Peptides against a protein of PDB entry 5EIB. Designs and how they scored, part 348

Target 1, 366 residues: chain A of PDB entry 5EIB
Amino acid sequence: VDLEPGTMDSVRSGPFGQIFRPDNFVFGQSGAGNNWAKGHYTEGAELVDSVLDVVRKESESCDCLQGFQLTHSLGGGTGSGMGTLLISKIREEYPDRIMNTFSVMPSPKVSDTVVEPYNATLSVHQLVENTDETYCIDNEALYDICFRTLKLTTPTYGDLNHLVSATMSGVTTCLRFPGQLNADLRKLAVNMVPFPRLHFFMPGFAPLTSRGSQQYRALTVPELTQQMFDSKNMMAACDPRHGRYLTVAAIFRGRMSMKEVDEQMLNVQNKNSSYFVEWIPNNVKTAVCDIPPRGLKMSATFIGNSTAIQELFKRISEQFTAMFRRKAFLHWYTGEGMDEMEFTEAESNMNDLVSEYQQYQDATAD
Target 2, 366 residues: chain A of PDB entry 5EIB as posed
Amino acid sequence: VDLEPGTMDSVRSGPFGQIFRPDNFVFGQSGAGNNWAKGHYTEGAELVDSVLDVVRKESESCDCLQGFQLTHSLGGGTGSGMGTLLISKIREEYPDRIMNTFSVMPSPKVSDTVVEPYNATLSVHQLVENTDETYSIDNEALYDICFRTLKLTTPTYGDLNHLVSATMSGVTTCLRFPGQLNADLRKLAVNMVPFPRLHFFMPGFAPLTSRGSQQYRALTVPELTQQMFDSKNMMAACDPRHGRYLTVAAIFRGRMSMKEVDEQMLNVQNKNSSYFVEWIPNNVKTAVCDIPPRGLKMSATFIGNSTAIQELFKRISEQFTAMFRRKAFLHWYTGEGMDEMEFTEAESNMNDLVSEYQQYQDATAD

## One batch from the design tools (peptide; made by RFdiffusion4, then SolubleMPNN)

Design b2_p30_2_s4 (from b2_p30_2, 14 letters changed)
Fold by OpenDDE base, seed 5:
Structure b2_p30_2_s4 (fold): chain B 366 residues (1-366), chain A 30 residues (1-30)
Amino acid sequence: as target 1 above (366 residues)
Amino acid sequence: SAIREKYLAERAKRLEEREAEELERLLEEL
């Protein structure tokens, strides 16, 4: 789905464009112009019924509908505005199904779009209420991985999207292969989400290796485990050491010893025990899939529900507040039928979420 | 702790909901 036809043509002409049914390409003509309100209340609202018709048709064709998966950017008007409208409408029609998202967070290092803090804040407000699981993929973190770890001098959107794709493949491993720990979306939510609003995940991937170093790197379970818990491997720009893990899932792929995985996972938990909450028993889950990802002998994917995710929301909130206090560009949103009150409600709800994460971080077992 | 009790109660609720849904699905497949 897009409000711009050119994006859809790029997907259709791409190497995998033929995987999608032609009738499932729903697109507008006017675009959202990086405005959440255009995506949510005007241009997106005109298109949403056509998307819902496709969603209903695909849902009716499912033998066992677990839920929905959305991939969107929170910086742009379509992904943020129309994406959250779709989430709301799908939730209204399918209240018993899991809503899962891969939400790409904006970064000033990657985009010059001045209104991204508005689009992101308005989107996070919707995601807090209407999603069950949200993977936070931060363009700040992706850029830093590409530059510092992968040694790319000028990271491109292609380089960032490659990391997104690897992460998405990793976190969905348990859903795609039978007999895994988190075989369904609801089971994942039960294991990963301690309280309904605390459903924002920090994904991470290992190995992350520069092209020049790939040939010299032995991939071992200890190295994967150590790298997976390294803050430099997180796809969200927050340091896990500044918070506590509520829950963790580790997904290993490739031929390896389950015993060695369990030993290394126990060792990393014991070494980092201060970075876990004490009040959630057995809060680390480990899965091993014998099927490696394409081009690797083994990998590990990390899913962390950490109170450190508040750093991401604080960054967005600070940028939002600095813009909103100046009433900068507000007329672009109010002109599409928004009230200024919706901005203050979204800011408040995001700040409440930050406060909630802090409360659970500071909570003791006693 | 009160927070641990709250967590255990919320987890129990979600486990019961999941078990009910799994049972319903198994009954629909029959």
Scores: peptide ipSAE 0.466, ipTM 0.856, DockQ to the pose 0.012
Fold by OpenDDE base, seed 1:
Formats: C-alpha cells, structure tokens, sequence
Structure b2_p30_2_s4 (fold): chain B 366 residues (1-366), chain A 30 residues (1-30)
C-alpha cells in the first residue's frame, strides 16, 4: 500500500515483486506530501476502504488468522498517517486479532523532512492505543550501526533496509518455523508485554552485516549472546543501561547446542541483573531454531522491552515541542481538517507513556 | 509488591483470554 504509484512500481519491478499478488497492490495518485493529516484524513481516507477490501479478502483466505503486521515509517505522511488510519480501521473490524507493527522512527541524521517530529508524535499516539506489539526500528540507530559498526562511510537506504530486513526475519522466525517459543503473535504479546501500553520493543541483531558483506567467520554462541546485549547492536537509539528490561526474548538461529545457549543466556542475565526489573519473574525467554538465516551459519535476534525506550520518545518529544511552540507548519495539518488539540493530545499521551516507563523503571520488588 | 501483584493479575487475564480464544477456535473447528 502506498499513496504514491512510483513506490509500488519500484516494489513490483524489484527482484521479489512477483511474490505479491497483483490485486493486493493498492495505491493512490497524489501522495501524502510528508503530511500525517493527508495520510490520515484526506488522501489516505479516500484509499483506506480499498485497502480494507483487500485485507478482508486475504483474512477470509487464512485458515488461522493470528493478526496483522504493518511495516511503516513514522516520518512520512503515508506510513504515519495512512498507516495509523489503517491500524485503527483494522482494530475496529478485528478487535480480537493481534496488531503488530514494524515502525521506523525518523531521525534528522537520515532525513531532512522538517515535519517528521509531528508525523512521529501523531503516529505514536495511535500506536499506543491501537497496537499490541510495536518493534521500534530507529533510523538513527540504523545509521549509527552502519557508520560505526559496519564502517560504512556513507550509509545508504539500502544498508538501513538490510538491517530492517534482517531484524524482521529474526523476530518472525518463531512464527515461520514450528516448535518455537512465541510460535504465535498472542504468545509473544503475553511474554513480552507486561502491561497493554508498554508494547514498544527495541530489536537487536547479531551478527551485524551489510549488503555485500559476506561473513566468512562463524560467530560462536558466546559472541552472539554478548553482541545481542550490546547497546551498539540495538536498532533503537536507546542505551539499555539507562533503563531496565521488563522482558526479553532471544531468538537463536542455526545449528548450535541448546545447552550452550542456555548457559550463555544465564551468564549474560547474571552479568546484567541490575538492568532487569526485579518484579517480573522469568522475564527472559530463549528460542533456538535449527534453520539459519540465508547466507549465515548462525544468528541471534534480540527483542527487548526496556524502560530505556523512553529515550527514543523523549527525543521525538523534544523535537516536536521545539516545532509546536513556534506553530511551525501547523497550517499544513489544520488545512487538511486537523485540530491543534490533536497535537496536544498526542504530545500528552507520549509524555504519559514516558512517565509510565519511568514509574516501572523505579519500581522495586519490596 | 503491589506492582508484582498488578503484573501477575494482568498476566493471568491475558492468559485466560488466550485460552478462551483457543477454545473458541477449537469449537469452531468442530
């Protein structure tokens, strides 16, 4: 789905464009112009019914519908505005189904789109209410991984998208292969989300690799385990050491010893025990899938629900506040039928979420 | 702690909801 036809043509002409059904390509003509309000109230609202018709058709064809997965950018008007409209409409029609998102967080290091803080704040407000699980993929973290860790002097969207793809493949491993921990979206939510609003995850991946980088060296289980818990491997620009883990899932892929995985996972938990909340028992879950990712002998994917995620929301909130105080570009949104109150409500809800994470960070077992 | 009790209550609720949904699905398949 896109409000721009050119994006859809790029997907269709791509090396995997044929894996998608032609009838499932729904697109507009005008785009959202990086405006959340165009995506949510005008251009996106005109297209949403056509998307819902496809969603219904595909849902009816499922023997066992677990839920929905949306991949979108929170900086762009289509992914942010229309994406959150679509989430709302799907939630209304399928209230008992899991809503999962891969939400790409904007960064000034990656994009010059001045209104991204508005689009992100308005989107986060919707995600807090209408999603069950949100993987926070931060363009800032992806850029920093590419530049600092992968030593890419000029990270491209191709390099960033490779990390996104590796992460998405990692976190969905349990859904795609039988006999795994978190084999369904509901079970993942039960294990990862301690309270309904606290459903924002920081993903991480090991080994980190770029497009065209062949890893000839097989990593060991200890190296994978250590890299997963390294702040530099987090795909959200948050330091887990500045917060506490509520819940963690680790997904290992490839032929390895379960015993060695369990030993290393216990060791890393013990070393990092100060960075876990004391009041959630058995808050680390581990899965091993014998099937490695394509091109790797082994990998590990990290899913962290950490109170450190508030650093990401604070960054967005600070950028939002700096623009909103100046009423910068507000007329672009109000001209599409938005009220200034919606901005204030979205800011308030995001600040409430930050306060909730802080409260749970500071909570003791006593 | 009060927070642990709140967590356990919320977890129990979500486990019950999951069991109910699984039961409904099994009943629909019959």
Amino acid sequence: as target 1 above (366 residues)
Amino acid sequence: SAIREKYLAERAKRLEEREAEELERLLEEL
Scores: peptide ipSAE 0.481, ipTM 0.860, DockQ to the pose 0.012
Fold by OpenDDE base, seed 4:
Structure b2_p30_2_s4 (fold): chain B 366 residues (1-366), chain A 30 residues (1-30)
Amino acid sequence: as target 1 above (366 residues)
Amino acid sequence: SAIREKYLAERAKRLEEREAEELERLLEEL
């Protein structure tokens, strides 16, 4: 789904465009112009019913509908505004189904779009209420991985999207291969989300590889485990050492010893015990899939629910507040039918979420 | 702790909801 035809044509003409049904390409004629309000109340609202018709048709064709997966950007008007409208409408029609998102967080290092903090804050407000699981894919972290770790002098969207694709493939491994831990979306939510609002995940991947780098060196299970827990491998720009893990899932792929994985996962938990909350028993889950990702012998994917995710929300909130206090560009949103109150409510709800994470970080078992 | 009890209660509720849905699905397949 997009409000711009050109993006859909690029997907259709791409190497995988044939995997999608032609009738499942829903697109508008007028883009959201990086405005959440256009995506949510005007151009996106005109298109949403056509998307819902496709969603219904595909849902009826499922033998067992677990839920929905949305991939969207929170910086752009289509992904943020129309994406959150679509989430709301799907939640209204399917209240018993899991809503899972891959939400790309904006960064000034990647985009010069000045209104991204508004789009992100308005989107986070919707995601807090209407999603069950949200993978926070932060363009800040992706850029830093490309630049610092992968030594790419000028990271491209192609480089960032490669990391996103590797992560999405990693976290969905248990859904695609039978006999795994977290084989369904609801089981993942039960294991990863301690309280309904605390459903924002920090993904990570090891080994970190660029699209052009064939790593001929297979990593060992200890090396994968160490890299997976390294803050430099996190695809959210948060340091886990500044918070506490509520829950963790680790997904290993390739031919390896389950015993060695369990030993290394126990060792890393014991070494980092101060960075876990003491009041959640058995809060680390491990899965091993014998099928490696394409081009790698072994990989590990990390899913962390950490109170350190508040650093990401604080960054967005600070940028939002600096603009909103000046009423900068507000007329672009109010002109599309928004009230200034919706901005204040979204800011408040995001600050409440930060306060909730801090409360759970500071909580003891006594 | 009060927080641990709150967590255990919320987890128990979500496990019961999941078991109920799995049972409903098994009954619909029959």
Scores: peptide ipSAE 0.483, ipTM 0.861, DockQ to the pose 0.012
Fold by OpenDDE base, seed 3:
Structure b2_p30_2_s4 (fold): chain B 366 residues (1-366), chain A 30 residues (1-30)
Amino acid sequence: as target 1 above (366 residues)
Amino acid sequence: SAIREKYLAERAKRLEEREAEELERLLEEL
């Protein structure tokens, strides 16, 4: 789905364009112009019913519908505005189905779109209320991984999207292969989300190796485990050491010893015990899938629910507040039918979420 | 702790809701 036809043509003409049904390509003509309000109230609102018709049709064809997965950007107008409208409409129609998102967070290091803080704040407000699971993929963290770890001098959107794709493949491994831990979206939510609003995850993928060192790197369970828990490996721009893990899932892929995985996972938990909350018992889950990802002998995917995610929301809130106090570009949103109160409500809800994460970080087992 | 009890109560609720939904689906398939 896009408000711009060119994106759909790129997907359709791509190497995998034939895996999608032609009728499932829903697109607009006008675009959102990086405006959340155009995505949510005008251009996106005109297109959303056509998307919902496709969603209904595909849902009716499912033997066992678990839920929905959305991949979107929070910095743009389409992914943020129309994406959150679509989430809301799907939630209204399918209240008992899991809503899962891969939400790409904007960064000033990657995009010069001045209104991204508005689009992100308005989107986060919708995600807090209307999603069950949100993987926070921060363009800043992806850029830093590409530059520092992968040794890419000029990271491209293609390089960033490769990390996103690897992560998405990793977190969905348990859904695609039978007999795994968290084999369904609802079970994942029960294991990963301690309270309904605390559903924002820090993803990570290992191995991350530069092209120059890839041929010399042994892939071992200890190395995967160590890299997966490294703060520099997080695909959200927050430091897990500044917070506490509420819950963790680790998904290993490839032919490896379950015993070795369990030993390394126990070792990393014990070594990092101060970075876990004490009041959630058995808050680390491990899965092993014998089928490696394409091109790798083994991998590990990390899903962290950490109170450190508040650093990401604080960054967005600070940028939002600095713009909103000046009423900068506000007329672009109000001109599409938004009220200034929606901005204040979104800011307040995001600040409340930050306060909730802090409260659970500071909570003791006593 | 009060927070642990709150966590356990919320987890129990979500497990019961899941079991109920699974039962309803199984009944609709019959």
Scores: peptide ipSAE 0.467, ipTM 0.855, DockQ to the pose 0.012

Design b2_p30_3_s1 (from b2_p30_3, 24 letters changed)
Fold by OpenDDE base, seed 3:
Structure b2_p30_3_s1 (fold): chain B 366 residues (1-366), chain A 30 residues (1-30)
Amino acid sequence: as target 1 above (366 residues)
Amino acid sequence: EELEKLREELERRREEAERRRERLREERRA
């Protein structure tokens, strides 16, 4: 789905374009112009019913519908505005199904779109209310991984999207292969989301290795385990050492010893015990799939529900506040039928979310 | 017990925020 036809043409012409049903390509003509309100109230609102018709058709074809997965950016107008409209409409029609998102957070290091803080804040407001699970993929963290870890001098969107795809493949492993922990979206939510509003995850993937070092790197369970818990490997721009993990899931892929995985997972928890909440028992879950990802002997995917995620929301809130105090570009949003009060509501809800994470960070077992 | 109080306080704040949003929606419809 897109408000721009050119994106759909790019997908169709791509190496996997033929795997998608032609009838499932829904697109507009005008785009959102990086405006959340165009995505949510005007251009997106005109297209959303056509998308819902496709969603219904595909849902009816499912023997057992678990829920929905949306991949979108929060910096643009389509992914943010129309994406959150679609989430809201799907939630209204399917209230008993899991809503899962892969939400790409904007960064000033990657994009010069001045209104990204508005689009992100307005989107997060919707995600807090209408999603059950949200993987926070921060373009800043992806850029830093590409630059520092992968040694890419000039990271491209292709390089960032490669990290996103690896992460998505990792977190969906349990859904795609039988007999795994978190084999369904609801079990994942039960294991990962102890509090309904605190459903924002810090993802990570290992191995991440520069092209020049790939030939010299041994892929071992200890190295995967160490890398996935490294703050530099997080795909959200927050330091897990500044918060506490509420819950963690680790998904290993490849031929490895389950005993060795369990030993390394225990060791990393013990070494990092100060970074876990003590009042949630058995808050680390481990899965092992014997099928490696393509091109790797083994991998590990990390999913962290950490109170440190508040750093990401604080960054967005600070950028939002700096623009909103100046009333910068508000007329672009209000001109599309958006009320100025929705900005204040979104800001307030994001600040409440930050406060909630902080309270649980400071909570003791008493 | 502190966690339960924290949950109750968070739920109260959520309900207050919802009531505030509902009032703002009613004011927009008038």
Scores: peptide ipSAE 0.020, ipTM 0.506, DockQ to the pose 0.049
Fold by OpenDDE base, seed 2:
Structure b2_p30_3_s1 (fold): chain B 366 residues (1-366), chain A 30 residues (1-30)
Amino acid sequence: as target 1 above (366 residues)
Amino acid sequence: EELEKLREELERRREEAERRRERLREERRA
């Protein structure tokens, strides 16, 4: 789905364009112009019914519909505005199905789009209310990984998208292979989301290795475990050491000893016990899939529900507040039928979420 | 209380905007 035809033509003409049904390409003509209000109230609102017709048709073809998975950017008008409109409309029609998202967070280091903090804040407000699970993929963290860890002098969107695809492949491993922990979206939600509003995940992937160092690096279970818990391998721009893990899932891929995995996972928890809440029993889940990812002997994917994710929301809130106090570009949104109150509500709900994470960070066992 | 009133007013406006969009869709189908 896109509001720009050129994006859809690029996907259709691409090496994988033929794997999608032609009728499942739904697109507009005018684009959203990086405006959330155009995506949510005008251009996106004209297209949403045609998307819902496709969603219904595909849902009716499922023997057992678990839920929906959306991949979108929160900086642009289509992914943020139309994406959250689509989430809302799907939630209304399918209230008992899981809503899962891969939400790409904007960063000033990657994009010069001035209104990204508005689009992100308005989107986070919708995600808090209408999603069950959200993987936070931060363009700032992806850029820093490419530059610092992968030693790419000039990271491209292709380099960032490679990290996103590796992460998405990792977190969906248990859904794609039988006999795994978290084999369905509902079980994942039960294991990862102790409180309904606190459903924002910090993903991570290992190994992350520069091209020049790949031949010299051994891939071992201890090294994968250490890298997976390293703050530098997190795909969200927050430091887990500044918060506490509510829940963690670790997904290992490749031929390895389950005993060695369990020993290393116990060791990393014991070493980092101060960074976990003590009042959630059995809050670390481990899965092992014998099938490695393409081009690797083994990998590990991390899913963290951490109170440190508040650093990401605080960054967006600070940028939002600095623009909103000046009413900068506000007329672009109000001209599309938005009220200034929607901005205040979205800011308030995101600040409430930050306060909730802080409350659970400071909570002790009674 | 002020935030709750603001939420109720926003929800009312969203419903009014949705009814307006539905009318515009009916007018385009006619």
Scores: peptide ipSAE 0.017, ipTM 0.475, DockQ to the pose 0.229
Fold by OpenDDE base, seed 5:
Parts: structure tokens; sequence; C-alpha cells
Structure b2_p30_3_s1 (fold): chain B 366 residues (1-366), chain A 30 residues (1-30)
């Protein structure tokens, strides 16, 4: 789905364009112009019914519908505005089905789009209310990984999208292979989300290796475990050491000893015990899938529900506040029928979320 | 008027989402 036809043509002409049903391509003509309000109230609102018709048709064709997965950017008007409208509409029609998102967070290092903080804040407000599970894929973190870890001098969207793809493949491993931890979306939510509003995940992937060092890097369970918990391997620009893990899932892929995995997972928990909440029992879950990812002998994917995710929201909030105080570009949103009050509500709800994470970070077992 | 209806609908869905999240919390405690 896109409000621009050119994006759909690019997907259709791409190496995997044929995996999508032609009738499931829904697109507009005018685009959202990086405006959340265009995506949510005008251009996107005109297109949403056509998307819902496709969603209904595909849902009816499912033998067992678990839920929905949306991949979208929070910086762009289509992904942010129309994406959140679509989430809301789907939630209304399917209130008992899991809503999962892969939400790409904007970064000023990656995009010159000035209004991204507005689009992101307005989107997060919707995600807090209308999703059950949100993977925070932060373009800030992706850029830093590409530059610092992968040694790419000028990271491209292609390089970032490669990391996104690896992460998405990793976190969905348990959904795609039988007999695994978190074998369905509901079970994932039960394991990962202790508090309903606190459903924003910090994903991570190992190994992350530059092309020049790949041949010299050993892939062992201890190394994967260590790298998976390293802040430099997080796909969200947060330091887990500045917060506490509420819940963790670790997904190992490849042929390895379950015993060795369990030992290393215990060791990393003990080493990092100060970075876990003590009042949530059995808050670390581990899965091992014998099938490695393509081109690797083994990998580990991390899913963290950490109070450190508040750093991401604080960054967006600070950028939002700096623009909103100046009333910068507000007329672009209000001209699409949006109320200025919706900005203040979204800002307030994001700040409440930050405060809630901080409360649970500071909570101790009495 | 259509925008106002959409806002009311979004708010209704917000409340439904909160009730659903509460059920997921109960399932985890169980």
Amino acid sequence: as target 1 above (366 residues)
Amino acid sequence: EELEKLREELERRREEAERRRERLREERRA
C-alpha cells in the first residue's frame, strides 16, 4: 500500500514483486507529501476503504487468522498517517486479533524531512493505543550500525533496509517454524508485554560484521550471546544499561547445543542482573531453531522490552517540542482538517509513556 | 463532519485497544 504509484511500480518490478498478489496492490496518485494529516484524514482516508476490502478478503481466506503485521515508516506521511489509520480501522473490525507492527523511527541523520518529528509523535500516539506489539526499528541505530560496525562510509537506504530485513526475519523465526517459543502472535504478546502500554520492543541482531572482517570472525554461541546483548547491536538507538529489561526473548538459529545456549543465556543474565527487573519472574525466554538464516552458520535475534526505550521517545519528543513551540508547519496539518489539540494530546501521551517506563524502571521488589 | 466522525471512531478504538491489552495482561498472569 502506498499513496504514491511509483513505489508500487518499484516493488512490482523488484526481484520479489511476483510474490504479491496483483489485486493486493492498493495505491493513490497524490502522495502524502510527508504529512501525517494527509495520510490520516485526506488522501489516506480516501484510499483506506480500498485497502480494507483487500484486508477483509485476505482475512476471510485464512484458515486461522492470528492477526496483522504492518511495516511502516513513522517519518513519512503514508506510513505514519495512513498506516495508523489502517491500524485503527483493522482494530475496529478485528478487535480480538493481534496487531503487530514494524515501525521505522525517523532520524535526522538519514532524512532531511523537517516534519518527521510531528509524523512520528502523532504515530506513536496511535501505536500506544492500537497495537499489541511494536518493533522499534530506529533509523538512527541503523545508520550508526552501518557506519560504525559495518564500516560503510555513506550508508544507503539499501544498507538500512538490509538490516531491517535481517531483523524482521529473525523476530519472525518462531512464527515460521513449528515447535518454537512464541509460535503465535498472542503467545509472543503474553511473553513480552507485562503491561499493555509497554509493548515497544528493542530488536537486535547478531552477527553484525563488516565485509572486511567477516572472514576473521568466529561464530560461537558465547560470541552471539555477548553481541546480542551489546547496545551496538540494537536496532533501536537506546542503551539497555540506562534502563531495565522487563522481558527478553532470544532466538538462536543454526545447529548448536541447547545446553550451551542455556548456559550462555544464564551467564549473560547473571552478568547483567542489574539491568533486569527482579519482580518479573522468568522474564527471559530462549528459542533455538536448527535452521540458520541464509548465508550464516548461526545467528541470534534479540527482542527486548526495556525501559531504556524511553530514550527513543524522549529524542522524538524533544524534536517535536522544538518545532511545535514555534508552530512550525502547523498550517500544513490544520489545512488537512487536523486540530492543533491533537498535537498536544499526542505529545502528552508520549510523555505519559515515558513516565510509565521510568516508573517501572525505578520500581523495586519490596 | 467526516473528520469529526473519524476522530470519534479513533477514540472508541483506543478504548477497545486498552480493554484488549488488559485481557492480554490477565492471560500473562494466569
Scores: peptide ipSAE 0.015, ipTM 0.426, DockQ to the pose 0.026; fails the geometry check
Fold by OpenDDE base, seed 1:
Structure b2_p30_3_s1 (fold): chain B 366 residues (1-366), chain A 30 residues (1-30)
Amino acid sequence: as target 1 above (366 residues)
Amino acid sequence: EELEKLREELERRREEAERRRERLREERRA
């Protein structure tokens, strides 16, 4: 789905374009112009019913519908505005199904779109209320990984999207292969989301290796475990050491010893015990899938529900507040039929979310 | 007219969400 036709043509011309039914390509003509309000109230609202018709048709064809997965950007107008409209409408029609998102967070290191803080804040407000699980994929973290870890001098969107794809493949492993931990979206939510509003995940992937170092690196379970918990391998721009893990899932892929995985996972928990809450029992889950990802002998994917994710929301909030106090560009949103009060509500809800994470960070076992 | 209905529905949901947030705030203060 897109409000611009050109993006859909790129998907159709891609190596996997034939996997998608032609009738499932729903697109507009005008775009959202990086305006959340255009995506949510005008251009996107005109297209949403056509998308919902496709969603219904595909849902009816499912023997056992678990839920929905949306991949979108929070910086643009379409992914943010129309994406959150779709989430709201799908949630209304399917209130008993899981809503999962892969939400790409904006960064000034990657994009110069000045209104991204508005689009992101307005989107987060919707995600807090209408999603069950949100993987926070931060363009800032992706850029830093590409530059620092992968040694790419000039990271491209292709490089960032490769990391996104690897992460998405990793976190969905348990859903795609039978007999795994978190084999369904609901079970994942039960294991990962102890509090309904605190459903924002920090993903991570290992191995992350520069092209020059790939030939010399032995992939081992200890190395994967160490890298997976390294802050430099997190796909969200927050330091886990500044918060506490509420829940963790680790997904290993490849031929390895389950015993060795369990030993290494216990060791990393013990070494990092100060970074876990003590009042959530059995808050670390581990899965092993014998099927490696393409081009790797083994990998590990991390899913963290950490109170450190508040750093990401604080960054967005600070940028939002700096713009909103000046009423910068507000007329672009109000002209699409938004109220200025909606900005205040979104800001308030995001600040409440930050406060909730802080409260649980400071909570001790009674 | 359809856009207006959609706005009214979104507004209603926001009010419901706000009431839910307020209840959650009250539960945390107790």
Scores: peptide ipSAE 0.018, ipTM 0.459, DockQ to the pose 0.030; fails the geometry check

